# Designs tried in a protein design run: peptides against a protein of PDB entry 5VZU. Part 47

Target 1, 271 residues: chain A of PDB entry 5VZU
Amino acid sequence: GRTLEDIFHEHMQELILMKFIYTSQYDNCLTYRRIYLPPSRPDDLIKPGLFKGTYGSHGLEIVMLSFHGRRARGTKITGDPNIPAGQQTVEIDLRHRIQLPDLENQRNFNELSRIVLEVRERVRQEQQEGGHEAGEGRGRQGPRESQPSPAQPRAEAPSKGPDGTPGEDGGEPGDAVAAAEQPAQCGQGQPFVLPVGVSSRNEDYPRTCRMCFYGTGLIAGHGFTSPERTPGVFILFDEDRFGFVWLELKSFSLYSRVQATFRNADAPSPQ

## One batch from the design tools (peptide; made by RFdiffusion4, then SolubleMPNN)

Design b1_p12_7_s1 (from b1_p12_7, 6 letters changed)
Fold by OpenDDE base, seed 2:
Structure b1_p12_7_s1 (fold): chain B 271 residues (1-271), chain A 12 residues (1-12)
Amino acid sequence: as target 1 above (271 residues)
Amino acid sequence: VLEEMRKDLYVP
């Protein structure tokens, strides 16, 4: 029978062949689209821009990182046989931080899976609730009948009364030292390791991370067949490096900033 | 096995 190794080898051969076919077809018709770098905003988690990402069998791909309020987005600049250029390879929810356990428990894939799936369920609940509030808010524009209720002037009434008892009791102000929640020092990186059984193309990934967030990645079959979103973890290492753990695929993509400066790559100011 | 094999066809 075919082994799992035979199937993986056949899949890799198909990907290489498809990549070769696509590359060879470029000689006949190239559509060039100008890429503009997103403008940096003060509230951006890191500077937006081009990153080179590791996509297992596909190898290195170029991804544009951009920020959209409380969401980050990775957009494929290079396409592959599964996911075409211009698709959102990753969508990150910056509202849903993932707290990684200690280094020992980070080796446990089931622990990471539990944490991510609990956050996924919260995100799903919030989407359902926010859908209901947007539905109910439209119903109550009943006609404001502008009844001009008249200005009745009613004036008067009066007087009483007295009593004055002075009770002293000087209860000491207990200094409830509100333990100022030390703003979680955004600067101390935590130790980071991939769970056992998560595949990485390179073992040379950062062993410390700043923060993690819930996200989803796009996966598809050859020719962009049956595209779906799979849960994952965005890992911020530093200003120039982030990762994505594809939970269901048990794979890790490392993204490193393209250090090249591009002249005239800024979006034209909206006139 | 077959569902895992189908997942191997779905890549990022």
Scores: peptide ipSAE 0.291, ipTM 0.765, DockQ to the pose 0.199
Fold by OpenDDE base, seed 5:
Structure b1_p12_7_s1 (fold): chain B 271 residues (1-271), chain A 12 residues (1-12)
Amino acid sequence: as target 1 above (271 residues)
Amino acid sequence: VLEEMRKDLYVP
């Protein structure tokens, strides 16, 4: 049988060959686009910017992290044989926190899978409900043809009908116990470990995380064929590091901030 | 294996 090492070697050779073919074919038609760093906002989870990510066999790639209200986005700055530059490699829903279990139960892949799939189902339900509200709102603007209804006359006002007694039925307001959203302890890092069977290119990942969110990653065949979103977990480690667990792929990508300062990389002021 | 090698982030 092929060893895991043989499979890795063949796959790495194919990826190198594909990268060589693409780079050689486009040598005559390179378009350069200026990349602007997104402005930092006070409400951004961390400072937006460039991160170096590991994509398993694809190696080291550059991703731009940006914030869009209650969503975060990782945009590929470097492309690979599967996913071109400019694609959203990860999309994070900052509304849907993932609560990791204790360190013992974090080793259980099935427990992480359960938690992520429950959140995925909630996100689907919210999208269906929001789609219904947007659909019903458009249907009611039928053009009311203003038929000029004729001026029928002013008939009179009168009579005083009587004194119906106000029944004081004092229905006690049922205290809707607002489930106190336990203020997610914003300060203490949680111990973090990858589940058994999740592959990491480097075992040197942070063993403490600040918070986790539901997200989706983009996967595709070679040449960006059959692109799909796969569920995962965005893991914020610190101001300069985050991870993504690709649940269906059983893989982990670590992203580290590019510490280089870029001159003239600021976004143009909104005119 | 080979079909999964066609997906991005194939980890064998």
Scores: peptide ipSAE 0.046, ipTM 0.760, DockQ to the pose 0.316
Fold by OpenDDE base, seed 4:
Structure b1_p12_7_s1 (fold): chain B 271 residues (1-271), chain A 12 residues (1-12)
Amino acid sequence: as target 1 above (271 residues)
Amino acid sequence: VLEEMRKDLYVP
């Protein structure tokens, strides 16, 4: 019978053919939109900008990385038959750091899956709790009948005094040994390897990473059918490289900064 | 089935 690998290989051939047909058609109505680079902020995890992403079957795509407080977003600048340009291919929650195990345990896909799914459930709980607080606050706009409460001028009552008693009680400072969260040495990358069974288009990915975060990736069928967000891991390698592990797809996308300098690509200053 | 599976490949 056809293997899952045979189906993915045939799908890759079809996507290449579709891309060839589309790029060879002269009668395509093309819409051009100017792209502005996001402004860099001092609190940004890395400089925002354009990255070349590897999407297994689709090949190379251009993604804009931007930072939005405690979230990062990868937005497709190039679209494909599944996900059009302008969609958020990845959404990263910078509140939910993922700690990768040692290099030996990183090869275990089930261990990575466990870690990611535990973080997913925490994110889901936080969303449920925050949804309840937002619901209760809207009910009490009863009509403020503007009854003109009259200006009663009531009086001055006075100044009572000073008493000063100095009670000493010398409560012992219990040495709560604050376990010094060893400042995560932001400078030394940990060894990194993909889990066994995670496909990468290129085996030439960085073997050290700085930080990992929980995120979600967008997947869809052809024509953007039934779009859904799947759990994944954002992996920061360096200032110019990050990855995304698509957990359910067992795939890895590598993103590398576009080193081209663009003249006048900065967003116009808000006047 | 296979043509449906090709269209129903949810990919990023």
Scores: peptide ipSAE 0.269, ipTM 0.772, DockQ to the pose 0.141
Fold by OpenDDE base, seed 3:
Order: sequence, then C-alpha cells, then structure tokens
Structure b1_p12_7_s1 (fold): chain B 271 residues (1-271), chain A 12 residues (1-12)
Amino acid sequence: as target 1 above (271 residues)
Amino acid sequence: VLEEMRKDLYVP
C-alpha cells in the first residue's frame, strides 16, 4: 500500500510540477493590474497593507490585509496551484473575539477546537436570525392598489389656544453612568503557544499575542477544485505580525508586514 | 486514509 511518505512525495511532486507549468505559462500572455494599498482608517485594528504569509508546502505568499467595518480580509496577491491570486485567503470577524485559555490549556488542541466551534455556532445563529428578519419584512408589501387620492378639503386654520403653565417637574437626570469603556489597557500581551499537533513551518513565531478573533480560511484542491471555507483563529501579535490557525488542517500561517515602501501605491483619490 | 488524502489535497 502507499505509505504516508509515498503520498507526501507524490503530492510534493505534483505541486512542483504544477508550479513549473504555471510559471511556464507566464511566457505566453499576461494581464497586468495595478494593485493599490487600502487607505488606513483610524478604527483599523492595525495598518492595512502587504504581508508575507507562510502557506505550508507552498512556502511564502503575499497577502493584502484590508479592513471592512467589523471584518478583516486577507486577499492573495500571489497565487498557488490550489488558491489563485485575488482570492480571499482569510476572512476575519472582528465582532467575535476568541479568548485563549492559559498557556497550559493552549497546548490542548481540543480546547481551542471547542472554543472556535462554539463561536462558529454563534455566528451561524446570528446569520439565521438576520436572514429571518429580512425575509418577513418583504412579504407584507401586497400591491397597494393606488386608490385615487380623494380631493383634499381645505381645512381652515383653527385658533390660538391659551397659556398652559409649565409645571417645573424637576426630574433628576438619572446619571447614565456611561460605562467608561476602560481604554483597552495596551496591557502585556497574553502568552501564546501553538496547540500540540498544529504544524508551523517555523517555530520562530511570537510567544505573546494582543488579541484573537474568529475567522475562516479558504482551502481548495489543485486547480481551485471544490473551494471551501474552514474555521480558524486570527491571532494579532503586533502592528506588523499576525497569524492564522487553520483548525481543520491543524496548521499555522505566520504573516509579517512587507517593510518595502512602494511609490504611487495609494489609491487615487476619487475624483 | 482517503479522507486524509483529500485533506492533504485541500490546502490554503
């Protein structure tokens, strides 16, 4: 029977062959598109831009991070034999923070899996509830037969009614204690470690994280066959580094900001 | 095996 080593070797040979075929197609006909950096917004979790990501056997890829209200998006700038350029490699739901356990329990893959799957179920419930409200609201516009507007009788201007004294009822303004959102103390980052059995291309990843969010990653077979979204964890380490844990794949991608400055990379101002 | 082989074929 094929060994795991034989299967891995065959898969790596196919991947190398596909990379060679795709690279050889560049000699034929290419369409070039200018890529613009997303504009930075004050509410962006970190500065948007280009990141270099690790994608297991594919190696290093370039991903554009952008923010879209309460969602973040990673878009492939480089493609591979499975996921082509321009696809959304990761979609992050910034409404759904993941609280990591203590460092000891972070080593337990089943604990991380439980936490992520509970958040995934909440996201599904919210999508179902929001779908029902949008469905019921459209059903009651029966065609209002435009009954002909009857002639407006010119109702006369009724007169000056009198001096009702303002009662001074001094209702004490109940102190709405605005729960001062304690400015998220830019506190010491939480200790971070990958669960046992999660593969990383490099063990040199940040050992502290600022925050984590629920997200989904895009996976596909060779030639973008049967693309699907798999659950995962976005991990913000710092201003220039984030990670994604691919839960079902038991893999980790590290993303590091491209430090190169690009001339004329800003989107043209809308004229 | 076949499901694992499918997972190894489905990468990000």
Scores: peptide ipSAE 0.282, ipTM 0.777, DockQ to the pose 0.203

Design b1_p12_7_s2 (from b1_p12_7, 5 letters changed)
Fold by OpenDDE base, seed 5:
Structure b1_p12_7_s2 (fold): chain B 271 residues (1-271), chain A 12 residues (1-12)
Amino acid sequence: as target 1 above (271 residues)
Amino acid sequence: VLEEARKDFYKP
């Protein structure tokens, strides 16, 4: 049977071959496409733009962060042997905040897994409910054949029937206890540590985070085979740094803003 | 082992 060493050796050979193919494409006719930076909006969680991401064995990659209402998106600007350029490496649901436990319980991978999977199930339920409302709304536009109903005559207005007494049934307004939206504590960063068994490229990640959100990350085999979206956690550290925990891969990617200013990189005004 | 090895083929 194949040993773990045989599997590792084959995977390393394939990875080297794929990296060689991609690097050898630079000697070929390259199609250059201009990339525009997303316009910044006041409601954006942080300034959109280019980030350098760590992808373990792939190294450093460039990702564009953009905001789309209640969603954020990381798009690969550079590709790798698994996920090509232009793919959405991460998709973040800004409606679904992840509440991290205390620092002791953050070391427990199973606790983080529980929290993320509970949010994933809520997202799935909301998608099913919203899919039913969208499905039922389309069924009722049967063509009302406007049959011209003939003008039947103006029968007269018979009289004032009498005083039905007003029953004052004082139905107490049930206090809908508005679930107090816990005020987004916009202030003090929470202490942050990776769970035990989550692989980081280095231990040099921010030890304090501002907020976390549920998200999905795209994973694939070599050559973009069998692409799948897996559950994860988007971690906002500061204005220039965020992370993503790939739950199923037990890995962490750190993203740091590209500090370079680009001339004429703004999107053309919508005509 | 095999599940871990299968995870090694899928990368972000």
Scores: peptide ipSAE 0.337, ipTM 0.836, DockQ to the pose 0.195
Fold by OpenDDE base, seed 4:
Structure b1_p12_7_s2 (fold): chain B 271 residues (1-271), chain A 12 residues (1-12)
Amino acid sequence: as target 1 above (271 residues)
Amino acid sequence: VLEEARKDFYKP
């Protein structure tokens, strides 16, 4: 039977072949698309822009981070044999913060897996509930019966009726206990470590993080075969660094801001 | 084994 080594060897050969095909295709027909940096908004979690990501066997890739209200998106600017350029490599739900345990329990992959999967189920429930409300509103476009225009004009009169008194009923404002948004402890980074069995390209990742969020990552086979969204964790380290834990792959990607200045990279104003 | 090996083909 094929050994794990045989399968890994075949995979590496195919990966090399795919990399060679992609690089060789660039010599024959390049379509250039201008990339614009997304505009920064005050409410953006960090400045949007280009990040250099580490994708294990693929190496270094460029990802555009952008913010879309309560969502963040990583879009591949460079493609690889699995996920082509222009695909959304990560989608982050900024409504669903992940609380990491203490440093000891962060080493437990099953604990991280539990936390992420619990958040995934909440996200699925919210999507099901929101889907029901949108469904009921469309049904009542009853047929426009073209009822005809009849004309009648009648004018009549202005009668004055009287004074009815202002009843004072002082309904007590029920204290809507505003669920205290726990102040984003913006200052002190939590100690961070990867779980045992999560592969990182380098052990040189930040050992403190600001906050984590639920997200999904796109995975596929070679040639973008059978693309799937898998659960993961977005880790914000600082203004210039974030990570993504690919839960099902047991892998970690580190993203670092591209420090290069680009001339004329600003998006044209929407006309 | 084979299912785990198939997972090795799926990359981000």
Scores: peptide ipSAE 0.334, ipTM 0.829, DockQ to the pose 0.196
Fold by OpenDDE base, seed 2:
Structure b1_p12_7_s2 (fold): chain B 271 residues (1-271), chain A 12 residues (1-12)
Amino acid sequence: as target 1 above (271 residues)
Amino acid sequence: VLEEARKDFYKP
């Protein structure tokens, strides 16, 4: 029977073969597509642009981060053996913030998994409800001929009655000092650590994050076989760094802004 | 085992 070692060896051989095919294809027909940087908007969470990611076996990848209202998108600029260039590697829902627990509970993968799966269920419910409202809103524009129903004068029914009992009870107002939930100061970074058992290529990741959001990541087998969207966490560290936790893969990807300035990389103004 | 081995083929 195939051992786990045989399966691992076959996987490594296939990965090497795929990398060899990709590198050898450079001597063949290359289709170049010009990529334009997305325009920056005032409401963008950070400046959109090119980020350098590191995926364990794939090496160096380039992802373009762009903002689309309440969604963010990572688009692969470089392809790999699993996901081709131009695919949306991550989709982030900026409506669904993930609140990380304290640093001790952040080490628990099951706690992070619970929090993310609860948000996933809310997103699924909102998509079902929004599908119903869009369906019901088209049905109700039948012309209601507003027949003016006549104003029947409903009668002045009467005046009773008296009784006056005086009960005193002087219950002391317990000053429930409502601890004003100090609005979580959007500017203080939260301590950040990866859960135990989440693989990172580098242990050198930021130990403080600004905010986290629910998202989905695209995964596939070699040659883009059986592509699937899996739940994850987008982690904003700063203006130039973000991460993605792939829950099902138990992996973390760190993305750092490409600091190169590109001349003529802006999209032509729509004429 | 086989399901875990299948997860090793899926990458981002």
Scores: peptide ipSAE 0.322, ipTM 0.831, DockQ to the pose 0.198
Fold by OpenDDE base, seed 1:
Structure b1_p12_7_s2 (fold): chain B 271 residues (1-271), chain A 12 residues (1-12)
Amino acid sequence: as target 1 above (271 residues)
Amino acid sequence: VLEEARKDFYKP
């Protein structure tokens, strides 16, 4: 029977072969496509742009981060043997924040998994409810038959009536001491650690994060076979760094802003 | 085993 080692060796050979095939395409006609940077908007969580992502098996890849209202998207600018260029590697729901537990509980993969799967179920319910409202609204345009009928007219008018009275009763103001909701520390970085058993290509990731959100990541087999969206966590570290925890893969990808300035990379102003 | 091995072929 094939050993786990044989399967791993065959997979690595296939990865090398696919990388070789992609490299050998440079001996053929190359098509160049211009990529424009998305414009920055005031409501964007961070400045949109190019990020270098660490994909453990594939290496360094270029991802475009863009904002679309309450959603963020990571789009592959470089392709790999699994996912071609132009695919959305990550889609982030900025409405669904994930609160990380304390550092001790962050080490527990099952706790992170529970939190993410609970948020996934809420997102699924909201999508089902919103789908029902959109379905019922289309049914009622039955053909308005043209029936013509008639004119009738008139009537009146009037009147007045009156006054009634003023009853007093003076119930006491119970001082409900509003427990001062501690202002949610929306700006202070919280301590961050990867769960045990989550693989990172490098252990050099930020140990503090600003915010976390629910998201989905795209995974596929070689040649973009059987592509699926898997649940994960988007982790904002700072203005120039974010991460994604691939929950089902038990992997972490770190993305760092490309600091290179590109001339003429801005989208042409709509004339 | 084969399903777990298939998961190792799925990459981001």
Scores: peptide ipSAE 0.330, ipTM 0.826, DockQ to the pose 0.199

Design b1_p12_7_s3 (from b1_p12_7, 4 letters changed)
Fold by OpenDDE base, seed 3:
Structure b1_p12_7_s3 (fold): chain B 271 residues (1-271), chain A 12 residues (1-12)
Amino acid sequence: as target 1 above (271 residues)
Amino acid sequence: VLEEARRDLYVP
């Protein structure tokens, strides 16, 4: 019978062959589009830009990280036989922080799975509630029959009423102690380890993370067949490195900033 | 079966 190793080897051969076929087709007709780096904003979690990501069997791919309010997005700049260039490989919800357990419990895949699925359910509930409020608000605009508003006569300006003395009621301004959101101490990162059974291409991932967020990754069959969003964890390691744990795939992608400087890569100023 | 199982490898 075919072993799991035989199946994996055949799949890798098919991926290499498909990559070769796609690469060989480039000589016939290519449309080139300039890619611009997203402008950096003060509220961006890290500087947006190009990252090299590890995609298991596909190897290294180039991903653009960008920020969109409380969402981050990874967009494929390079494509593969499953997910073409221009697709959103990862979508991160910066509203939904993942709290990792202690280092011992981080080795438990079921604990990470529980935490992620609980956050997934909250995100689903929030989407359902926001969908209901948008639905009910549209139903009550019955056609306002434009009844011709009768010309109400210009009522005359009544006169200056007198000198009401200002009572000095010295209401003490209650100190609204604006809970100064303590600037999230850019402090000691949390120890980080992959759960048992999560595959990484390299064991050389950062062993300390700053923060984690809920997100979804895009998966598909060959030729972008049946594309689906799978739940995962975005892991911020530092300014130049992040990871994504693909929960259902039990895989980890490491993303490292492309250190190359590009001339004229900034978006043109909106005229 | 095996050709179907190959198509069913959803990867990122």
Scores: peptide ipSAE 0.299, ipTM 0.788, DockQ to the pose 0.143
Fold by OpenDDE base, seed 5:
Structure b1_p12_7_s3 (fold): chain B 271 residues (1-271), chain A 12 residues (1-12)
Amino acid sequence: as target 1 above (271 residues)
Amino acid sequence: VLEEARRDLYVP
């Protein structure tokens, strides 16, 4: 019978052939654009820049990591048959930290799925609430036709009404239970392992992580057909490495910083 | 889409 390795090799050859066909068809119409590295900001989770990412049968791809307030973005620098260059392969919500369980429970895919789907539901609720506030605010600017209401006269100031006694209603200050912001455990990396049944191109991934966040990955059919966002987990390992767990795909992508120095790659100063 | 993307991101 065909081995899983034979199936992977055949499928990888098919994807390489598709990529070759697409590249060769446009050889006469290539547009070259300079890529600028994003400027580093003090509040950036790690230094922005180029990373090499693993995408299963697609192999190694180049992604630009950038930060946009409370969001991080992975933008494809290389394309594949499903997702073209310039698309956001991953979008990370830095507002929604994922708390991984202990190392034993990290092996349970259903536990990770529960945690991610609970965060996905919170993100959907916040989007619905924010959509209602934006919708109601636009409805009330009906044009106030300034009808010139006529100058009706000065009615006189009526008199001093009497000494209403101050009722000392000692309203006890309700203890606003300050939701204890669990101190972001900023310092110690936690043990990390992939859940059982999550596929990784290499088992040589970091076995400790700093923090995790909710995110979405972009998936599509060949030729970028029916593109959709699928839930996942961004895993920060260190300054030079992060991962993405594609939850519904049961796949893991490891991203490692491109250590090459580039000349004239800094973004032009905003004029 | 999901099944196609699963195949493409699959690692044996």
Scores: peptide ipSAE 0.361, ipTM 0.908, DockQ to the pose 0.863
Fold by OpenDDE base, seed 2:
Structure b1_p12_7_s3 (fold): chain B 271 residues (1-271), chain A 12 residues (1-12)
Amino acid sequence: as target 1 above (271 residues)
Amino acid sequence: VLEEARRDLYVP
């Protein structure tokens, strides 16, 4: 029978061939879309902009990082045979921080999988509850006819009665040492390592991270067939580097800022 | 096996 290696080898050959066909077709007709850099906001986790990302078999791709309130988005600027340009390759929920374990337990893929799947379930529950509140809130604006029901002056009822027994017991004030939640020092990066069995194109990734968030990545077959969202982890390393762990694919994408300054790349102010 | 091999066709 065909081995998994044979299937993977054939898939890689098809990807290379498709990439070659697409690049060769660009000589005949290109549609150019102007890309504008998103405006930076004070509340943005890092400066938005262009990043070069590692996409395993596809190689290097260009992604625009942008912030949308409590969400971040990676949008493909370069397309590939599976995911076309303009698609949101990653969607990050900045409400759902992932706490990585210690460095020893970070090597355990099953531990990372557990943590991510627990957060995924919470996100799903919050989406269901928020859908119900938006549904129920529209139903209750029936016109409450404000009938002014009259002020009935109901009466003074009375006085009883006495007894007073005294019991002393002087329970000691247990010093509830309020464990001061040490403000999670937002500044010191924690040690970071990929789990065993997570593939990376390069082993030269940052070994410390600032913070992690739950997110979803877009995957599809050739020609954007059957696109789906898979759970993952956004890893912020620094101002110029982030990663995405594709949990179900057991792969890691490293994104590095494009250091080139673009003139006239700012979106025209909406007049 | 075949479902895993189909997943290997879905890439980011």
Scores: peptide ipSAE 0.307, ipTM 0.785, DockQ to the pose 0.197
Fold by OpenDDE base, seed 4:
Structure b1_p12_7_s3 (fold): chain B 271 residues (1-271), chain A 12 residues (1-12)
Amino acid sequence: as target 1 above (271 residues)
Amino acid sequence: VLEEARRDLYVP
């Protein structure tokens, strides 16, 4: 019987063929768009820019990493038969750090799956709670200003000044225990290994990571059919390398900074 | 069935 591996291998061959057809037949029909590098900010987790990503099925792709407050985004610069250029291949929630277990437990896919799904559920709860607060604020359609009829000048009744003393009710300010943001121990990387059964295009990935975050990846069928977001883990290795674990796909993408310098690639200043 | 299963490989 066809194994799952046989199906993936056949699909990879079809993707290679589709990519070849696309690049060979439509080269004359390509619309070129200038890409600008995002400006770097001091609060950015790493310098934004172009990364070469390894996608197991599609091969090498170019992704733009950018930072948007507490979110990071990977945008496809190269498209493939499933996901066209300009789509957000990964969206990272920098509020939701993932703590990887020790190296022995990192090999357990079910442990990583548990950790990621627990974070996914927290993210879902926060989205539901924040959705309720935003809904109640819009309901006050201010009353239509009914034209006030000209009310007559009622008279000056007098000034009696009663002396009522101030009650000093000293309501103690409840100590809002600021959940101590555990200082991001940015210093020492932890040992990193992929779980057993997670496929990597190359076994030569960094064996030490700085930090991990919850994220979602975009997946679709051929021609961008039925696009959906799947849960995953963003792995920051260093200034020039990050990874994404596609949890449901049991795959790993390694992203390495494009070292090429581009002239005139800076975004024009917003006018 | 198999052609549908080929088209329905949702990949990143």
Scores: peptide ipSAE 0.271, ipTM 0.775, DockQ to the pose 0.139

